# Peptides against a protein of PDB entry 2AZE, part 38

Target 1, 148 residues: chain A of PDB entry 2AZE
Amino acid sequence: AQECQNLEVERQRRLERIKQKQSQLQELILQQIAFKNLVQRNRHAEQQASRPPPPNSVIHLPFIIVNTSKKTVIDCSISNDKFEYLFNFDNTFEIHDDIEVLKRMGMACGLESGSCSAEDLKMARSLVPKALEPYVTEMAQGTVGGVF
Target 2, 101 residues: chain B of PDB entry 2AZE
Amino acid sequence: GRLEGLTQDLRQLQESEQQLDHLMNICTTQLRLLSEDTDSQRLAYVTCQDLRSIADPAEQMVMVIKAPPETQLQAVDSSENFQISLKSKQGPIDVFLCPEE

## One batch from the design tools (peptide; made by RFdiffusion4, then SolubleMPNN)

Design b1_p11_5_s2 (from b1_p11_5, 3 letters changed)
Fold by OpenDDE base, seed 4:
Structure b1_p11_5_s2 (fold): chain B 148 residues (1-148), chain C 101 residues (1-101), chain A 11 residues (1-11)
Amino acid sequence: as target 1 above (148 residues)
Amino acid sequence: as target 2 above (101 residues)
Amino acid sequence: SSKTITLTHLI
C-alpha cells in the first residue's frame, strides 16, 4: 500500500538522521574529552611547577593553526586596526582548528582513531558523565552504528 | 501487518533519536560548563611544545590565529593561488608564531 | 590603511 511505502521512506529518512546525529555525538564526546583532559593536564602541571606558565608562552583556546613549509614565502597584509588580515603563500598550507590540534596532541586519548589503549579508555571514561560512558566504550570498540 | 510493523519501527527509531538527543544535550552542557568556568578557561591552553609535537618547526612554520567570534575566514589553496583572508567584525585579530626553539 | 610584511623562513 502507498501508506506503507510512505512509512518506509520515512523510516529511511530517520535512519539517516540518526546516523548523522551519531557522528555529531561522537565529535562532541571527543571535544569534551579533549578539553577536560587538557585542563586536567595543565592544572597538574601548574601544581607541580607551583606556578602558572608565563603569559606569553601559552595560547588559550579558541584558536586556529596555519602551517606550511618553513620555506614557504608568506606575504602578510594587516589593517591598521588588525581587523583584517591577508596572507599570500607561494605554496600549499594547512589549516587546523583547536580541536584537531588537541586530538593530535592525544588529548582525546586516541578514541578518535581507534588507537585507544586500556589506559586511554580509562582516562576517556573518567572525563565524561556516567551517561556517556557506554557510548565511549562503543566508540573505542568501533561498534557505534546501531540504533539504541 | 506490514503497516503496524512499520509504525512500530518508526516509534522505536524515534525513541532512539531521543536518546541520542539526550546524550548530545549532556555533551553540550558539559562543554558549556567548561567554557563558563573561569578556572577552566584559564587552563584551556596549549604550549609551544604542544604545537611542536603536531608540526615540527624544523620543517613547518606554525602560525596561530586568535580571532574574535564570527570572524570570517576565506582560504584558497590551489596551484594558482594560495591565500588566507581574515575579516573580524568584533575586534582585532592576533597572530602568533611558534618558534623553532 | 594596511601594512604588508613579507615573511620568509620564519622558523
Scores: peptide ipSAE 0.034, ipTM 0.896, DockQ to the pose 0.036
Fold by OpenDDE base, seed 5:
Structure b1_p11_5_s2 (fold): chain B 148 residues (1-148), chain C 101 residues (1-101), chain A 11 residues (1-11)
Amino acid sequence: as target 1 above (148 residues)
Amino acid sequence: as target 2 above (101 residues)
Amino acid sequence: SSKTITLTHLI
């Protein structure tokens, strides 16, 4: 009885760890898809334009985004060497990392929400190694969650 | 019996976790390859048009912050105080806005 | 010391 109880505890521990790893894997897949899709998009755009964009017209990763109402007043204090910034807002703001921005741009093909069209899924699959394709399919179907 | 069942379950869970670990290793390898590819890094950028697409440009302003690694970010968002503090130890911080702001 | 300046716009 005690042995079984110990094994039950271990089972629960492992189940939770697997759940955490599933979440981590999904995020890694989304990052991979988003990055590769972004690179592919920009490569194609530059090829069509036959030149890269002006250096000051783009923002390279990594970055963070701060957004707020256009009515929000922002005071910015900057050190002489630009090592220190202080922003004061008169209203609420939001902070997003670059990965979230890429997701909102559709670079993850809607896989992050499990709302992929056939073309979205095709693109997503094309941007990962073959070994990851089944998992991408499961993510798109919303069937990830069980133990395999 | 129950003991045999639990033992079998644990073995199956171990196999499942090993499979997950393998897939994660594949993913991390791919991400590393991307980070080490100079052309990929050159092409890893967003435009002002992209930034306008993430929020209603009529209502929201978008500020982009590029900071060196290990930059400290502290944010306060309360009813009485709205503040962001950035402190870099490795280099200057750059802040950008879309021109339509 | 610190100073207040305008933010740089993307071009």
Scores: peptide ipSAE 0.034, ipTM 0.897, DockQ to the pose 0.044
Fold by OpenDDE base, seed 1:
Structure b1_p11_5_s2 (fold): chain B 148 residues (1-148), chain C 101 residues (1-101), chain A 11 residues (1-11)
Amino acid sequence: as target 1 above (148 residues)
Amino acid sequence: as target 2 above (101 residues)
Amino acid sequence: SSKTITLTHLI
């Protein structure tokens, strides 16, 4: 019947929306873990050193990274007010945002790539509210995707 | 019947989505609290050593770009054109290189 | 006006 067909279309629509929200939630959780882990690491390091790092030795979030071969020639045009930049490369380059950098640093505990040890999982769980811990566990197991 | 089954499925999916929304709200709240904490933001930094771990300075040149929010970034990476264009409307853009370079 | 910088990082 047409009514059942309409409901089946709606069911599929809702399933896809839930899938999208699951993906968004996973990314938000990874960001939260990465940020808190980074802050915790740096706090501990500064306590051990009994001083903050030199101002010119660190880069505060947010930022982006551009990397290319050391052999790449780069021409950079900068506006007088530094509002506009134009980089021309003679070879390929890569762009990474700060979140990707944190993930590659291991700040997300390998949760993003299924490389989460028991110790990594323990750390990850400690950096989220209790309500999110079960979801973190599912992410580590690769079993996220079920309907709540 | 089939109609009743589908109707019940939709109600269950609605409840599932509400649970997801709740978890997302918790997560976004945590991120907001982090962004509002001055000490946390002071400690939200990476070092050149961190950058070396993701791009070997022996092989790669690494540029760090700090730009104001809503800065436009255009990138072209093709065999005939390799270009990055940045356009800010809220302030100057800063570009840094690691000292080892 | 604009400023042009050419960078080469040969090792």
Scores: peptide ipSAE 0.033, ipTM 0.893, DockQ to the pose 0.032
Fold by OpenDDE base, seed 2:
Structure b1_p11_5_s2 (fold): chain B 148 residues (1-148), chain C 101 residues (1-101), chain A 11 residues (1-11)
Amino acid sequence: as target 1 above (148 residues)
Amino acid sequence: as target 2 above (101 residues)
Amino acid sequence: SSKTITLTHLI
């Protein structure tokens, strides 16, 4: 009946919303793990060195990176007040946000691809609140996606 | 029947979404706490060595962009045009290169 | 270590 049809539409709507939220949650978890792991790494490094790194040797979050072949010709224009930039390339380039950089650094423990070792998984679990540990486990196994 | 089944499904989905919302709230809270902790923010940095691990300066040009919040970024990557445009309204944009380049 | 890139000014 029409009523059932309406409920089926609503069901599908909710399923899609849940799917979107699952994706968002996974990203939030990865961000949390990556940030905490980065901070932990740097804290330990500074303690070992008994000093912070030189100020001009580090880039604080947030940032983005752009990379391209060294053979790529780049035309760079900047406004006088540095409010506007224009980059023209003669070939393809890549843009990565800081989170993606952290992932590639291994700061998310390989959880982003479900490719974490037992030790990586242990680290990942240690960097989230207890309530999130089951979800981290599911992410590592690639079993996220069910209705719970 | 069909109606009862759908009604039950919707109730189950509601419970599932509530659980997700709860977990998301936990995550957003944790991220907020990180952003509010000055020591954590001081330690939230990458090095040139880190950047080299992402893209080798021997083969790739690596450019770092630090822009104020709400900066407009437009990127075109096609056979006809390869362009990045940045427009800030809240302050200057800084661009850095790794010295190994 | 890092350095600021030198760019041409927009006209």
Scores: peptide ipSAE 0.037, ipTM 0.895, DockQ to the pose 0.033

Design b1_p11_5_s3 (from b1_p11_5, 4 letters changed)
Fold by OpenDDE base, seed 3:
Structure b1_p11_5_s3 (fold): chain B 148 residues (1-148), chain C 101 residues (1-101), chain A 11 residues (1-11)
Amino acid sequence: as target 1 above (148 residues)
Amino acid sequence: as target 2 above (101 residues)
Amino acid sequence: SSVTRTLTHLF
């Protein structure tokens, strides 16, 4: 029946939307864990050193990273007010946002790849509100979306 | 029948989506609180050692770009063009090079 | 006008 067909279309639309929201939620969780873990690490490090790091030795979020071979020639054109930059490379380059950098640093405890040790999972859970802990567990086990 | 089954499924999916929305709101709230906390923002940084763990300056040239919100980034990476364009509307852009070891 | 400039070294 046409009515059933319409509902099937709606069902599929909702399933796809839920899938997208799951991805967004997982990213938000990873960001939260990564940020809190980073802050915690740095707080501890500064306490141990009994001083903050020199201003020119750290980069505060947000930022992006561009990397390329040391052999790559780069020309940079900058506007007078520094509002505009143009970089020309003679070879390929990579761009990474700060969240990706934090993930590669292990700040998300390997949760992003489902590679959490028991200790990593414990840390990850400790960095989120209680209501999010079950979802963190599901992410680590790869069981997210099992009921959908 | 089939209609009743589909109707039930849609109700269940609605409940699941509401749960997701709730969890997302929690996450958004936590991130906002972190952004508003002065001490957290002061401690939200990476070091030279961190960046070297991502890309070794001995082998790779590493640039760090700090740009104001809403800055436009255009990147072209093809056989004919390798280019990055940045355009800010809210302030100056800062670019830094990681030092070699 | 655009000008080519040296990047600032960090760290």
Scores: peptide ipSAE 0.153, ipTM 0.902, DockQ to the pose 0.045
Fold by OpenDDE base, seed 4:
Parts: C-alpha cells; structure tokens; sequence
Structure b1_p11_5_s3 (fold): chain B 148 residues (1-148), chain C 101 residues (1-101), chain A 11 residues (1-11)
C-alpha cells in the first residue's frame, strides 16, 4: 500500500513535469514559426523592393517595446555611458517582448490563440521540421494533452 | 494489480517524456540554427508599420528598447509608482520612438 | 551621472 502511494506521488510528479514541458515546447514552436515567418516575409519584401530597407527604418531582434497613452508624461534619465536608463511615467504602461510582438503581428499564424485558418496552418507546418508537424496540428486542434 | 499498473504507467510516462524531450531538442536546434545564420539575423527585423499594428502611435506612445544581453529590467506599475529601470553590464542601451503617422 | 534626454525617433 505504501509502495503504491509512493508511486502515485511519482506519477503525479511526472504528469506535472510533462505538462510544463508541453507548455515550453508549444512556446518554442511558436517562436520558431514566428522567427522563420518573419525572416521569410522580409526576404520576400526585400526581393520585391530590390533593396534592403533603410537602416534607420527597422528594428532587429531582440528588443522589447514599451507603450503607454500618448497623454502619459514620461521623464527619462540616461547615464552618460547609456548603461542605465530610468523612465518615470505618470500613468500605466505596457511592456512586450519581441516574441509577443511577432505573435500580434500574426507571425505565429494564429496558432497561439487557436485562430489558425487552413492557410495559416499550412504556413505553420511549412516552417517546422517534419517531426514537429504533428504537434503543430495538435496545437491547432487543441488536443496536445492527449498524447503525453 | 495496482502496483503493477502504476509501474506500467510510470514507464509509459517516461517514454512520453522522452518523446517530448526529443521534440524540444529538435525545436531548440532549429532556433539555434536561425540564431547562427547571419542572413537570417539580418532579416529578423520589424518595421514601424509592424509596430503600428501593435499599438497605434496616434493614441499610444511606443518606445523600442534595444539592450545587450543580461540587461536588468525593473518595472513598477502601480497607482503610486510607474517606473522602468534599465541597467546594462555589457554595453549601451538604445531607445527609439515610433513616430506618429 | 544621469541626464534627461529626448528619445530618438528611429523610423
């Protein structure tokens, strides 16, 4: 009986660990899709334009964005060497990492929110190795938890 | 019996986790390859138009922060304090504004 | 020391 109880505890531990890894894998897949899709988009755009964009017109990854109301007053203090910044706002702000920006841009094909059209799913699948395609499909269907 | 069943379950879970680990390794490898490819990194950028799609500069002020790895970011967002502090140890931090258009 | 600066418009 005690042995069974110990194994039950271990079973639960493993289930939780698997659940965590599933979430991590899903995020990694979304990152991969988003990055590759972004690169592909920009490559195509530059080919069509026959030139790269002006250097001061783009922001390369990695980055973060901070947004706040246009009415928000912001005070910025910068060290002489630019190693330190201090921003003071008089109202709330939002911070987003580059991955979130890419997701909102649709670079993850809506896979992150379950709003993946047939075309989106096709794109998503095309941006991952063959071994990951079934998992992408499961993500789109919301059935990831059924395998592990 | 119950013991045998649990033992089998644990073995199955181990196999499932190994499969999961394998997929994760594949994924991390792909990301690493992307990171190591200079052409891909050259093309890994967003535009002002992209940023506008996230937050309209007509209503939102949008700042982009380029900071070296391991930069410390401290943010406080409360009714009494709204602050962001950045401290880099590996180089200068760049901050840019998305213009209103 | 720290100074207040105007942020640069990139785009």
Amino acid sequence: as target 1 above (148 residues)
Amino acid sequence: as target 2 above (101 residues)
Amino acid sequence: SSVTRTLTHLF
Scores: peptide ipSAE 0.126, ipTM 0.899, DockQ to the pose 0.045
Fold by OpenDDE base, seed 2:
Structure b1_p11_5_s3 (fold): chain B 148 residues (1-148), chain C 101 residues (1-101), chain A 11 residues (1-11)
Amino acid sequence: as target 1 above (148 residues)
Amino acid sequence: as target 2 above (101 residues)
Amino acid sequence: SSVTRTLTHLF
């Protein structure tokens, strides 16, 4: 009885760990797809324009975004060496990392929400190694997590 | 029996986890390769148009923060306090404002 | 010390 109890505890531990790893893997896949898709988009755009964009017209990864209503009053204090920043808002704000920005741009092909068209899924599959294609398909279908 | 069943479950879970580890390693490797490719990094950028598609500058103020690795970010978003604190230990932090068209 | 600064326009 005690032995079985110990194994059941271990089973639950492993299940939770697997669940966490599944989440991490999905995020890694989305990052890979988003990055590759972004690079591909920009490469094509530069080729079509026969020039790179002006240096001050783009933001390179990594970055984060903070947005708030234009009516929000913001007080920004910056150290002399620019090592420290303090922003005080009088209302709510949102923070988004670059990956989230890419997702909202559609760079992850809607895979993040399981909202892939056939073309989106085809693109997503083309941007990952062969070994990951089945998992991409599962993500698109929302069928990941069958190990439980 | 119960013991045999649990033992079998653990073996199956071990195999599943090993498969996940393998896939994660593949992903990590791919991301590393992207990081090491200078051309890819040169092309890893967003435009003002991209940012406007995320939050309309007509309604929202959009700040872009570029901070060195290991920068500490503390955010408080409550009814009584709305604050973001940034502390870098590896270099200066740059903050940009996305202009409205 | 801290100084209040105007944000730099991105574009």
Scores: peptide ipSAE 0.121, ipTM 0.900, DockQ to the pose 0.047
Fold by OpenDDE base, seed 5:
Structure b1_p11_5_s3 (fold): chain B 148 residues (1-148), chain C 101 residues (1-101), chain A 11 residues (1-11)
Amino acid sequence: as target 1 above (148 residues)
Amino acid sequence: as target 2 above (101 residues)
Amino acid sequence: SSVTRTLTHLF
């Protein structure tokens, strides 16, 4: 009885660890898809334009975004060497990392929310190694971890 | 019995975890390859149009922060204080404003 | 010391 109980505890521990790894894997897949999709989009755009965009017209990864109402008053203090910034807002703000931005741009093909069209899913699959395609399919179906 | 069942479960979970580890290794390898590819990094950018799709500059002010690795970011968002603090030790921080037009 | 500066408009 005690042995079985110990194994039950271990089982639960492993299940939780697997769950965490599933989440990590999903995020890694989404990052890969988003990055590759972004690069592909921009490559195509530059080819069509026959030139890269002006340097000051784009923001390269990595970055973060801060947004707030245009009515929000912002006070910004910057050190002379620009090593330190302090922003004071009179109202709420939002912060987003670049990956979140890419997701909202649709670069992850809606896979992050399981809202993939057939074309989106096809694109997503094309942007990962073959070994990851089944997992991408599971993510799109929302069936990840269903075997446990 | 129960013991045999649990033993079998643990073995199956081990195999499942190994599969996950393998897939994650594949993913990390792919991401590393992307990071090492100069052309890919050159093409890893967003435009103002992209940012507009996230937050409309007509109603929202959008700032982009480019900070060196290991930069510390502290944010407070409460009724009593709304603040963002950035501190870099590896170089200057760049902050850009996305114009409305 | 700190200095208040205008953000650079990009794009």
Scores: peptide ipSAE 0.134, ipTM 0.900, DockQ to the pose 0.044

Design b1_p11_5_s4 (from b1_p11_5, 4 letters changed)
Fold by OpenDDE base, seed 4:
Structure b1_p11_5_s4 (fold): chain B 148 residues (1-148), chain C 101 residues (1-101), chain A 11 residues (1-11)
Amino acid sequence: as target 1 above (148 residues)
Amino acid sequence: as target 2 above (101 residues)
Amino acid sequence: SSETRTLTHLF
């Protein structure tokens, strides 16, 4: 029946939307864990050192990273006001946002790649509100996205 | 019947989506709290050591770009062109190079 | 205008 067909279309629409939101939620959780873990790490490090790091020895978020072979020749043109930059490379390069950097640093506890040990999972859980802990567990188990 | 089943499915999916929305709101709230906390922002940094762990400057040149919000970034990575263009509208852009040593 | 400049070593 036409009515059933309409509902099936709606069902599919909702399923796709839910799938998208699941991905978004997972990313948000990873960001939260990564940020809090980073802050916690640095706080502890500064306490142990009894001082903050030198101002020009750290990069505060947000930022992006560009990396390329050390052999790559780079020409950089900068406007006088530094509002515009143009980089020309003679070979390929990579761009990473700060979140990806944090993930590679292990700040997301390996939760993003299925490399979450028991200790990592414990850390991850400790960095989210109680309501998010079950979802973190599901992420670690790879069971997110089941039947609703 | 079929209609009844579909109707029930839609209701269940609605509940699931509402749960997701709730969890997402919790996440965004936590992130905003971090962004609004000056102490957290002071501690939200990476070091040269961190950057080296991602790409060893012995083999890779690592640049860090600090750009104001709404900065336009255009990147071309092909055999014909390898280029990054940055255009800020809200202030100067800072670029830093991580040294090998 | 624009000018080619050496990047600053942060660390």
Scores: peptide ipSAE 0.165, ipTM 0.900, DockQ to the pose 0.045
Fold by OpenDDE base, seed 3:
Structure b1_p11_5_s4 (fold): chain B 148 residues (1-148), chain C 101 residues (1-101), chain A 11 residues (1-11)
Amino acid sequence: as target 1 above (148 residues)
Amino acid sequence: as target 2 above (101 residues)
Amino acid sequence: SSETRTLTHLF
């Protein structure tokens, strides 16, 4: 009885660990899709324009975005060497990392929310190695971890 | 019996975790390859149009921060204090504003 | 030393 109880505890522990790894894997897949899709989009755009964009018109990864109301007053203190910044706002703000920005741009094909059209899913599958395609399909269907 | 069933479950879970680890290694490898590819890094950018699609500069101020690795970011968002602190140890921090169109 | 500065418009 005690042995069975110990194994049940271990079973639950492993299930939770697997759940965490599933989340990590899904995020890695989304990042891969988003990055490759972004690169593909920009490559195509530059080919169509027959030139790269002006240097001051783009932001390369990695980056962080901060947004706030246009009416928000911001005081910015910067060190002499630009190693330190201090921003004081008079109202609330939002912070987004580059991955979140890419997701909002649709670079992850809606896979992050399970909102994939057939075309989106096809695109997502095309941007990952063959070994990952089944998992992408499971993500789109919401069936990840169905074995557990 | 119960013991045999639990033992079998644990073996199956171990196999499942190994499969996950394998897939994660594939993903990590792919991301590393992207980071090491010069052309991919050159093309890994967003435009002003992209930023406006997620936050309209007519209504929102959009600030872009490019900081070296290991930069510390502290954010306080409370009713009495709204603050962001950045501290880099590896180089200067660049901050840009997306202008209103 | 620290000082207040204006942000640069990128786009």
Scores: peptide ipSAE 0.171, ipTM 0.902, DockQ to the pose 0.044
Fold by OpenDDE base, seed 1:
Structure b1_p11_5_s4 (fold): chain B 148 residues (1-148), chain C 101 residues (1-101), chain A 11 residues (1-11)
Amino acid sequence: as target 1 above (148 residues)
Amino acid sequence: as target 2 above (101 residues)
Amino acid sequence: SSETRTLTHLF
């Protein structure tokens, strides 16, 4: 009985570890799709314009976004070498990383929120290697983990 | 028996995890390829219009922070204190303001 | 030492 109990504990441990890895894989897939989709979009845009955008008109990854009300007063202290910054706000703020920005831009095709149309799913599948396509489909259907 | 069944389950879970690890390796490889492709790096950017889709500068002030890897970020958001601290050890930090127009 | 500076306008 004790041996079976030990194995059941181990089984649950492994199931939880697998679940964590599934979440990590899903995030990696979303990042891959978002990045490739972004590059594809910009490549097409530059081809249509027959020129790249002005250097100071775009922000390359990686980056972080901070936003607050335009009425918020911000005090910014910067070190001489620009290695250190201190921002003091008189009201609340939000921080977003570049991945979240790309998701909100729709670069992950709505796969992250389950709002993935047939066309979105087709795009998402086209941006991953063949071995990952079934997993992308499962993500869109909300059936990830069914094989475990 | 119960013992035999559980033992078999654990072996199957191990195989499933190995398959999962393989898929993760494929993903990390693809991301590495993107990082090593100079043209992809050149095209990995967002515009002001993209940023406005996240927070419209007409209502929100939008700052963009470009910091070297391993930069320390400390944020406090409470009724008593609203603060962001950045400390880099690998180079200067650049901060930009997204204009309203 | 440090100083307070305005942000550079983007775009």
Scores: peptide ipSAE 0.162, ipTM 0.899, DockQ to the pose 0.045
Fold by OpenDDE base, seed 2:
Parts: sequence; C-alpha cells; structure tokens
Structure b1_p11_5_s4 (fold): chain B 148 residues (1-148), chain C 101 residues (1-101), chain A 11 residues (1-11)
Amino acid sequence: as target 1 above (148 residues)
Amino acid sequence: as target 2 above (101 residues)
Amino acid sequence: SSETRTLTHLF
C-alpha cells in the first residue's frame, strides 16, 4: 500500500537522521571532555609551577595544524593584509584540527577510539553532566546505536 | 499489521530522536559555557610538546594556523597538485612554525 | 599583492 510505502520512506529518513545526530552527539561529548580536561591539566600545571607559561610558548585554541615531510618544498604566498594565504607543496601534507590534537594528547581519555581504561572512563564521566554519563559509558563500550 | 507496526516504529524513533536532541542541547550548552568562561579560555592552550603528538618536528614540518572564524580553507592533495588556500574575511591569519627543539 | 615569507617560529 502507498501509505505503508510512505511510512517506510519516512522511517528510513528518521533512522538516517538519528544516525547523524548520534555521530554529532559523540563528537560534542568528545569535544567537551577534551576541552575540560585540557583546561584542568593546564590549571594544575600552572599551579604547580606557580606561574603561567611564557606567552610565546603556547598556542591557544582554536587552530589547525598542517604537517608534511621536512623534505617537502613549500612555497607560501601571503597577501599584504594577511587575509589570504596560498601554500604550494611538492608532496603530500596532512591537516588536523585542534580537536584531533587534543584527542591524540589523550585529552578525550581514549573515548574516541574505545581505548578507555577504568581510570580514563572515570575521568571522562567526571567531565560531563550527569545526564550524559550513560552515553559516555555506551561510547566506551561501543554500544551506541541501539535504536536500530 | 504492517501499518500499525510502521506507525509504532515511527513513534519509537521520534522518542529516540527527542532524547538525542535533549542530550545534544546539554552538550551545546556546556560548550557554550566553556566558550564564555574567560578563565577556561585562558587555559585552553597547547604546547609544542603537545603538538609533537601529531607529528615529530624531527621528521615533519609542523605549521600552526590561527585564522578568524569563517575563514575559507581549500585543500588539494593529489598526485597532480598539493595546495592549501586560506581566505579570511574577518581579519588576518597567523601562521607559526613549530621548532624541532 | 602577495609576498613569500618565512614562518614565525613558535615556542
């Protein structure tokens, strides 16, 4: 029946939307954990050192990273007002956002890769509101997506 | 029947989506609060040592780009062309090089 | 106009 067909189309549409939202939510959770953990780390470090780091020794979020082999030749053209940049490489490069940097630093407690120790999971849970703790647990267990 | 089953499925999916929306709103709120907290923003930084977790400056050249919001980034990484183009509309772009030492 | 520049060393 046409009615059933219409509902099946809608069902599939909703399933896809839910899947997308699940992915978005997981990323938001990881960002939250990573940011809070980073701030916590730096706060503690500054307290222990009794001073902030030298101003030119750190880079504040947000930023992106571009890396390539040291053998790669790079030509960089910059506009006078620094509004425009053009980089030409003679070989491959990689781009990473600040969130990825934080993840590789372990700021997301390994939750992003399902590599959470018990201590990591405890830390992750402590950095989110209570309402999000069950979802963090599901992420660590790899059990997210049970709505399908 | 089939119709009843589909109708029930849609209701269940709606409930699931509402739950997700709620959780996402919580997350968005938390992130907003972090962005509005000046102390948190002051402490939201990484060091050169942190950056080495991405790529070792002994083997890789590591550039850090700080660009204003909504800066356009175009990247091409193919055998025929390796290029990054940045275009800001809201201010200057800063590019830094992470030293090996 | 544009120019080629060396990157500023951070840290």
Scores: peptide ipSAE 0.163, ipTM 0.897, DockQ to the pose 0.046

